# Peptides against a protein of PDB entry 3V4O, part 47

Target 1, 234 residues: chain A of PDB entry 3V4O
Amino acid sequence: DQPLAKDKVALLIGNMNYREHPKLKAPLVDVYELTNLLRQLDFKVVSLLDLTEYEMRNAVDEFLLLLDKGVYGLLYYAGHGYENFGNSFMVPVDAPNPYRSENCLCVQNILKLMQEKETGLNVFLLDMCRKRNDYDDTIPILDALKVTANIVFGYATCQGAEAFEIQHSGLANGIFMKFLKDRLLEDKKITVLLDEVAEDMGKCHLTKGKQALEIRSSLSEKRALTDPIQGTEY

## One batch from the design tools (peptide; made by RFdiffusion4, then SolubleMPNN)

Design b1_p12_8_s3 (from b1_p12_8, 6 letters changed)
Fold by OpenDDE base, seed 2:
Structure b1_p12_8_s3 (fold): chain B 234 residues (1-234), chain A 12 residues (1-12)
Amino acid sequence: as target 1 above (234 residues)
Amino acid sequence: MTTALTGEIPAE
């Protein structure tokens, strides 16, 4: 009855110290806190900061090698990004100004590769801006995705909008992680959990009219981040 | 440069 994961693997990327773009602060704290939480959920976690394009591609490749039938895969990204024609692009720290799709990693391409591994669950938590990049006129041609019904996207902000950090003299969370971290350990279907996070953001005076969470999912089973790993005792 | 917070990717 209880859904089981063959294994649980997470890749967390936080990009802050950009060479040709504004530096960020929140990814440092957000990656650290999320790492701690996912470890409590028995995820195998790899957390990396300030990755070049080359390093990001290598990290994703290594992450994909750990995925297999029934494995839960979670990709978290905090940094600069953009969205063109429904495709999300993660910006490495050595990206030129302006950057184009060829300089960035396309999340939907990663999803396609994850589907080929027959994973049990694919979760993307994207803490980045989703504004159109006017300097990139490339229209992506993506292969059709398989109907796996095991995909969850948590976008820190709405389509065409920006994601924000909490203004603080020291280290502070981004808006998304501020609310996500309070609920992440709850034993709930991941889409239900994220929906509650969205409501928390909506009720807060700091985020009202400023930033809203978007959940996009195709998840036909009650899968939770708390699901036990096959062969383990809890 | 790359800063690893949790180390290398674990072996399967």
Scores: peptide ipSAE 0.009, ipTM 0.525, DockQ to the pose 0.027
Fold by OpenDDE base, seed 3:
Structure b1_p12_8_s3 (fold): chain B 234 residues (1-234), chain A 12 residues (1-12)
Amino acid sequence: as target 1 above (234 residues)
Amino acid sequence: MTTALTGEIPAE
């Protein structure tokens, strides 16, 4: 039987105009294009740019309020970030220099809260660097996650590596979105779709040996972003 | 140093 979503909700965050860190360009275009694509997939999309810590936390809280049993939840982030001890941290635009975990939002904490909502699918697309932040030596003690088998992480780059954007005089995509946008509307299991995106990145002469997509998933059902919403015409 | 999306690749 065709898998069904109770609803489909996405939060897209693009941080570019950092106060104490280098400014970025790609998140603007990436968030815009991803917004249009997800809306074509009948996602309820909230897209936000240049969020402070306070605004990011509020956005996540509001996003969580829209989640419920069987709902597909997708979180996309483009901006500065880091990864310490397997935990991914999204950096708000007002983060100090250097920033620490207390200044940032931990993705794994968000995942924990999403699991409490008994969502049907949890997708994280993280277009950020994953290098260790040496200025943050704290080791967070996180609660154990549930075994829900409905989790997909798409990391724009490998663990410990950097993510890149296309050099252009005007507006251009980041490397991850450049390839993702070409396949996102395909009716395929989300992990299969991302695997094909990974292959595309690997075949491109611009990205070969420079940036590779990492897929981390525990998905026991054939869930796709194209899955119909329960109770709707399709 | 802090991690950043600072890498650039020429457009096609």
Scores: peptide ipSAE 0.022, ipTM 0.625, DockQ to the pose 0.590; fails the geometry check
Fold by OpenDDE base, seed 1:
Structure b1_p12_8_s3 (fold): chain B 234 residues (1-234), chain A 12 residues (1-12)
Amino acid sequence: as target 1 above (234 residues)
Amino acid sequence: MTTALTGEIPAE
């Protein structure tokens, strides 16, 4: 039997115009492209740009309110970030320099909250750096995750590495989205889809030796972003 | 310095 989604909800955040950090360009295009693709997949998509800490937290809260048993939840983030002790932190545009965990949103904490909603699928697509923030020595105390076997992380870069955007005179995708957008509509298990994206990235001469996609998952079912919403399947 | 998405790669 084909897996069905109770509903499909996505929150896309692209932070570019940082107040105290270097400006970015790619998130604008990346969020736009992903929005269009996910809507084609019948996701209810909330796309936001340049969020302050307060706005990001509110957006996540609202996103969580849309999640329920069997709902597919997808969180996409493009912007500055870091990873300390295996925890990913998204940096709001109003974050101070240097920023600390208290100024940022912890992805794993969001995952915990998503698990509490008994979602059918939890997908995180994180287009941010994963280097350690030496200015933050805080060890986050996170609750143990439940064994839900429905979690997929797509990291634009490997652990401890940087993510990049393409230098272009005009607007262009980041490296991750450049390859993701070509496959996102494919009717494949999400981990298989991302694996193919990883291979595509690996073949690109621009990113060879510079950036590699990392997939981390515990997905026991053949769930795809193309899975029909319950009651709408043919 | 803080870690961030700051890297750029030349376009093809």
Scores: peptide ipSAE 0.024, ipTM 0.653, DockQ to the pose 0.698
Fold by OpenDDE base, seed 4:
Structure b1_p12_8_s3 (fold): chain B 234 residues (1-234), chain A 12 residues (1-12)
Amino acid sequence: as target 1 above (234 residues)
Amino acid sequence: MTTALTGEIPAE
């Protein structure tokens, strides 16, 4: 049976112009290109750049309001980040130096809230570093996640590693988006699609031994980003 | 400051 989405909603955040941290370049292009691709997939896309903590939290809240039972939710983040104890933290542009979890948005907390919406699919594409933040020794206590079997994480880099931008004089994609954009429109289960992206990254001399995609998923259905929206004909 | 590519969400 062809899986159907009640709706498809994406929030894309690209943080580049940090106040107290190194500025980035790739998120601008990456968010732009991903926006166009997801729109071709009939996602309702909200794309935002350079969000403060306050703005990020508001954006996430608004995003959650668009989610409901059966809705496909996709969160893309490109920017600084870290991972402590398996929890991913997105760093707002106004985060202090050093930043702590209280200054950042926890992805797993967002996932928990998405699960409460009974979404049909939860996709997280995280183009950020996953190194431990030694300045944050707090162990986050998060609510237990539900077993929804509809979760896909695409990490631009492996655990404990960094995500990189392609060194270019002008604007260019980050490494993750460079490969993702070539396959995103394929009508394949999202985990299969990401696996192919991972293989592409592995074959590239620029990324081989430097950055590897990690897929973490619990997806029991053959859900694809190309799945049609219920009640619509294409 | 929020720079929106599409679908700007007002700050609350």
Scores: peptide ipSAE 0.014, ipTM 0.518, DockQ to the pose 0.029; fails the geometry check

Design b1_p12_8_s4 (from b1_p12_8, 5 letters changed)
Fold by OpenDDE base, seed 5:
Structure b1_p12_8_s4 (fold): chain B 234 residues (1-234), chain A 12 residues (1-12)
Amino acid sequence: as target 1 above (234 residues)
Amino acid sequence: MTTALTAEIAPE
């Protein structure tokens, strides 16, 4: 009576080489390592780096085309970002300075579109800051979400806080991926898995009082990234 | 110029 996925699809985006903003380092390593882990979990993984706004929107569109009833969808993002009024915005590498919501991709809009596909599970792993963008006064009007009870957000940091990467290091993970990668292959409900990651992060002296994982979920079933794929059709 | 909304932390 184990839950089954119709298919498992992941889109991983790592933005580092921003044109008008500070460059980052960790997304390269984080995307690479997460790609390998998710493939071990039989995810179909599309991994992309340094996407413009146009490219990011196209990537999301293509990702959505792979989603259907019962499919597990996972979106991972590492890069600059912000959160205004509970809405998360991913910043493309060609975003202007300052950037506004029209320059960025709203995660909650993507969630709405995933719900329309009747996915079996929607997982968002957002490795970005969640500070308010004072240069963006836009209050987005979002459609009400459906009650699907299959949504999991893993925020690398808590509301209003920053996400960090380690300074003066070579090819090193960001803080979130440093701990996530150690548990990602465990056969556990995804919210339980992330809760354990949160505890591991909480023991890190580097981020005490600076960065804490936030889990926001509406998941009524024991769904895991390790769930097998059913049938022979996709 | 906007402040980066992804920060680096020095090793402790």
Scores: peptide ipSAE 0.022, ipTM 0.616, DockQ to the pose 0.757
Fold by OpenDDE base, seed 4:
Structure b1_p12_8_s4 (fold): chain B 234 residues (1-234), chain A 12 residues (1-12)
Amino acid sequence: as target 1 above (234 residues)
Amino acid sequence: MTTALTAEIAPE
């Protein structure tokens, strides 16, 4: 009973060169490496860097157009972000200082839209901070999510905490991608895979007591990123 | 050495 994907589509966004916020480095290499890995897994991958709010919204819209019933959808984001009231917000490079939810893209809203497409799997890999934005007290009113049991969140850090990138003279992975890339190709249920990544990351002295991977999932089937696409032979 | 992926918010 091998699960099958109708198709596999990924949108990878790495924001680094912020106009009004500290610049980052890791998203460049992280998006690059993840792109290559996901393509080996037969994902159709759209990889974008340094997106404005307008560009990010367009990218998400285009991504959603590629989703359909049974399609595996993966959204990866590396950049600045925050989490307010359980909602994750991705910060575009042109976001003002301070930024508010209206300036950012809400991941849970994207999830809601993905659910409307009746996707086979929804994976969110969020390499961003999850600290509360004290400058935005607005409680977003989101539509209720459906019970689809096909959702996996991989948060690079725990709730209320920061995510980090390693400071090197050159380009280097963020902490999350450093460990994710070593296991991403494994033929395992995605939650099991991420759990192993969490264990590997937990052994890193740089992040002990500082950053821990959080897995939040509602996945009732043994879905893996390695699942074959229906109609193809492997 | 690590750096946070948190945006520094400067007062306006």
Scores: peptide ipSAE 0.059, ipTM 0.689, DockQ to the pose 0.132
Fold by OpenDDE base, seed 1:
Structure b1_p12_8_s4 (fold): chain B 234 residues (1-234), chain A 12 residues (1-12)
Amino acid sequence: as target 1 above (234 residues)
Amino acid sequence: MTTALTAEIAPE
C-alpha cells in the first residue's frame, strides 16, 4: 500500500550573516533551491534566513504547531553548527564567540518534540559542521527518544568532520545541496534517495577525504517525500 | 575562535 502523509511541513533555516563568526554564502542558495523542490512535493514550507536565537526558537515552535499525527516533518538547517556527545547544535547568527549549547538549538530536542506530535515521518537535513565544540563540554540532558521508527537524519558531513561550501565568485550551492537537489524529487524511500545522494557526493573530487554524507535512520516503512497527502493532491 | 565552523573550499 502507498504510504500517505496527513500533511507535509518543512522548516528551512539558513544562517549566513553571523555577527561573531565567519559569514557563509551557500545557505542562501541552498534554502532557495530546497524551498522550490519541497513545494513541488506539496510541502508547506517556511523558509527563513539569518535567524537570531530568539527567532530560531520561535520558528521551531511554530513549526511544531503545524505537526500532528501522521504529518511529515522536515527540518533543514544550513549554517554553523557543532556536535557534542552525539547531539547536534544549530548556531544562531547572534551567537557569541565562543558559543555554547545554551546559545544554540539542539536538534535532538526538536526531534523529541516532533515525536510527541506522533508525526508520520521526521526528516532532518543538517548542512553544518559536526566537529566537537571544545568551548562547551556540557552534556545535554535529554529525555529518551521514543521508538517511532520514522526518523531519518541526513548529515552533510560525517561525525567529527566539517561541512563545506564551494568558493565561487557568484552564488553556489554547498556540496550537500548540490547533489541533493538533483534527486530530491525522485519517488523513492527517503533513505534510498539519500543513499544515492551520498554516492553522488562521494564522487566529488572537491570533498574527497574532507566531507561525506552520513545517513542515520530508524525508518521502518517505505516513506518518501513524494508520498501523497491524504485527501489532497496538488 | 570556535573550532566547529563551516568553511569554504576552493574549486580545483
Scores: peptide ipSAE 0.020, ipTM 0.618, DockQ to the pose 0.853
Fold by OpenDDE base, seed 3:
Structure b1_p12_8_s4 (fold): chain B 234 residues (1-234), chain A 12 residues (1-12)
Amino acid sequence: as target 1 above (234 residues)
Amino acid sequence: MTTALTAEIAPE
C-alpha cells in the first residue's frame, strides 16, 4: 500500500553573505544541488539565497500558504544558526551582532504552523550550528505541539555542536549535503534514508569525530520523499 | 564578538 502525498512543497534557504557575521560558501552549492534533487522527486521547490529577516519571514509565510491537508512540506536551511533550550533559530543575513531570538526565525514555531495545515509530512533539514547563543538568554515559551506523528528533523550536527563546510579552492558542499545528496533519491522511509546518511558521515574519515547527523522524528507511517503525488500517473 | 555558526574543515 503506497503512501500518497496530496502535493510536495519545499522551501530551501541558503544564507551566506552575512552583513555582520562570517560569510559562508557552501549554502550556494547546497541549495542548488538540493533543488535539482527535490525537483526530480516532483517537489515544488522555492529556493532562495541571502534573505533578510523580512524576506525570510515572507518566504515562510508563502511556503505555509502552499501547505494543506496531506501535503508534504520540506524546509531546508543552510546558514548560521543556534539552538537555545531545544529551539532552533535560523539567522537572517541582516541579523545584528549579536543577534537574539527576535532577530531570527524559530523552526519550532514554523512546525507548529505546519501542523495547523494538517500536512502529511513535515521534514526539516537544518544545516546549521546548534551551539547555544550566549547573547540570548530568553527562554521561549512555545505552545505545545500537536501529536501528528509526521515530523522528521535532520540536524546536520548533534546538539551543542557545530556544522562544517569543507575548505576547497572553489565552491564545495557542506558536509551534510555531501552525504545527503547521494541518498536523497532512494525510495526509502525518510528516517531510514537519513539514518543511512548518518552512517555514511560516521564512516568517512573527514567527518568521523567531527560532525554527526542527528535524526529526531515522530513518524508513524512509511513516508518517503519518493512517494507519488495523488492524481499523478506513472 | 560572535562565533561562526558554521565552521570550515580543511581536507586531509
Scores: peptide ipSAE 0.025, ipTM 0.627, DockQ to the pose 0.731; fails the geometry check

## One batch from the design tools (peptide; made by RFdiffusion4, then SolubleMPNN)

Design b2_p13_2_s1 (from b2_p13_2, 7 letters changed)
Fold by OpenDDE base, seed 3:
Structure b2_p13_2_s1 (fold): chain B 234 residues (1-234), chain A 13 residues (1-13)
Amino acid sequence: as target 1 above (234 residues)
Amino acid sequence: EEAELAAQGLQAL
């Protein structure tokens, strides 16, 4: 009756020390805090910071190797990014200025590969801007997706909008993580959980009209990050 | 929470 995960695996990437783009601060704290939370949820977590294109591609490849039938896969990214024609691109720290799609990692391509693994759940938490990259007019032709009904996107911001971090003299959270971390451990369907986070974020007057959480999902089962791992004592 | 965020300001990613 209760949904079970074959295993739970997360890849967390935080890019902040860009070579040719503005440096960020929040990814350091956000990755650290999310790591601790996901470990409490019995995720096997790989957390990496400041990855080059080569390193990011390798990290994704290794992540995919840990996925299999019924495994819960979670990809979190914090850093620079953009969205062209509905496709999300994560920007490596060694990306040129301006960057193009061939310099970046396409999230939808990763999703396609995750689907091939017959995962039980695919969660993407993308803490990046979603503005159009005007320096990249290429229209990527992506592989078709399967109908798996196990996909959840949590976008830190709306299409065409920016995501923000809190300004501190030191280190601070991004806006998305500030609210996400308060609810992440709740035993709720992941889309319900994110919807509550969206409401919490929506109450913040500072970000109204600037940043709002977008949930895009095709999830036909009541899957939660708290779901027990098959064969474990819960 | 809102008061804490408002006092700190925002930086775009």
Scores: peptide ipSAE 0.418, ipTM 0.785, DockQ to the pose 0.361
Fold by OpenDDE base, seed 5:
Structure b2_p13_2_s1 (fold): chain B 234 residues (1-234), chain A 13 residues (1-13)
Amino acid sequence: as target 1 above (234 residues)
Amino acid sequence: EEAELAAQGLQAL
């Protein structure tokens, strides 16, 4: 049968104007362009820029309130980040230097909460670095995830590596969004779509050997961002 | 490496 979503909800966060870290530029354009694309896909999109820790936590809480059984949830983040022990941490604009896990939002914790909502699909698009933060010695003990087989991570870069934006000319996308935006509207299984983006990105001479898209998925069904919403909308 | 990346106009996230 045709896959149906009860609803489709996305939270997009772009952090640029950090208080104690290098300022970024691409998240502004990336969030804007992704917002327009996801709305064309009938996502309910909340887009936010330059969030403090408090604001980020509130945004995630509000996002979770929109999730329910069968809902497709998508979280996009562009900004500073790091990865320790397989856990991804999004860095708020008011994070100290150096930042630690207590200052940041753990993506895997968000995933756990999304699973509790019995979502139909959980997509994370993380446009951030994945290098180990040596200033953070915290070993997080997270609750075991459920086996829901509806999870897709699109990492802008591979484990232990950096993700980049171009700051040379006026307004430019991050490397990840530069390629993602060209394929996002395609009616394909989300993992297939991201695999094609990975190949496109692999041809980028600027970041060869420095940045590579990683797809981490447990998706046992054919789910696409183009899947229709169940109800009277179609 | 950082200097090389900066020269290429790349900023790490």
Scores: peptide ipSAE 0.441, ipTM 0.837, DockQ to the pose 0.853
Fold by OpenDDE base, seed 4:
Structure b2_p13_2_s1 (fold): chain B 234 residues (1-234), chain A 13 residues (1-13)
Amino acid sequence: as target 1 above (234 residues)
Amino acid sequence: EEAELAAQGLQAL
């Protein structure tokens, strides 16, 4: 009855110090806090900050090497981003201004590669804007996804909208992580957990009507981040 | 709008 993970692996990327774009602050704190939480959940966590395009692609490649049949894979990204035609693009710190798809990493391409690994669960937590990039008119042709029923997207904001951080005083979480961190350790189906985070985030007066969590999932099993690793005792 | 958000201490990602 209890779902099991063969292993649990997470890649966390926080991009802040952009060369040609506004600098951010929250990814530093967000990656740090999320790292600690996921390690408490027995994830093997690789956390990286301020990655160039080359470094991001390498990090994703290494992450994929850690995935295998039944492994839980979680990708978290905090930084600049955009969404064109339902495709999410993570922006490296060395991306030009304006950036285009060839300068960025497409999340859906990563998902496709994760599916090839026959993972037990694929979770994407994307703390980035989802506005259309008007400077990129390319329509990427992506390979068709398999029907694996093990996919969860947690978007920090709605399609076409922005995600925010608070920069007024010192270091603070992004809006998404501010609420996610309070519930991440709960033993609940991941979609249920994110739904509760969405409700909590909806109470934030600063971003009401501007930012709202979106959950997109195809998850046919009651899988949680707290699921034990196969062959281990807890 | 961006200026208003900035005044509120918010920075878009």
Scores: peptide ipSAE 0.424, ipTM 0.818, DockQ to the pose 0.836
Fold by OpenDDE base, seed 1:
Structure b2_p13_2_s1 (fold): chain B 234 residues (1-234), chain A 13 residues (1-13)
Amino acid sequence: as target 1 above (234 residues)
Amino acid sequence: EEAELAAQGLQAL
């Protein structure tokens, strides 16, 4: 039987105008393009740019309120970030220099909260660096995740590496979004779709050997972003 | 390496 989503909700965050860190450009275009694509897929999309820590936390809270049993949840983030001990941290625009975990939002904490909502699918698309932040020695003690077998991470880069945007042109996508946008509407299992994106990205001469898409999934069912919403006709 | 990236117009996120 065709998998059905009770609803489909996405939160897209693009941080670029950092106060104490290098400014970025791609998140503006990336969020915009992804918004349009996800709306074509009947996602309810909340797209926000240049969020402070307070605003990011509020946005996540509001996003979580839209999640419920069987709902597909997608979180996209483009901006500065880091990864310590397997935990991904999204950096708000007002983060200090250097920033620490207390200044940032932990993706795995968000995942835990999403699991509590008994979502049908949890997708994270993280267009951020995954390098260790040496200024943060905090080891977060995370509660054990539930075994929901419905989690998909699409990391723009591999562990310990950087993700990049192209700035030599006026407006350009980040490397990840450049390839993701071409396949996002395909009716394929999300992990298959991302795998194809990974192959496409691997052909990029600019970032070959520097950036590679990583897929982390426990998805045990065939779920796609194109899955119909229950009670709707397509 | 950072200089090479800058020359290629790449900015790390």
Scores: peptide ipSAE 0.441, ipTM 0.835, DockQ to the pose 0.839

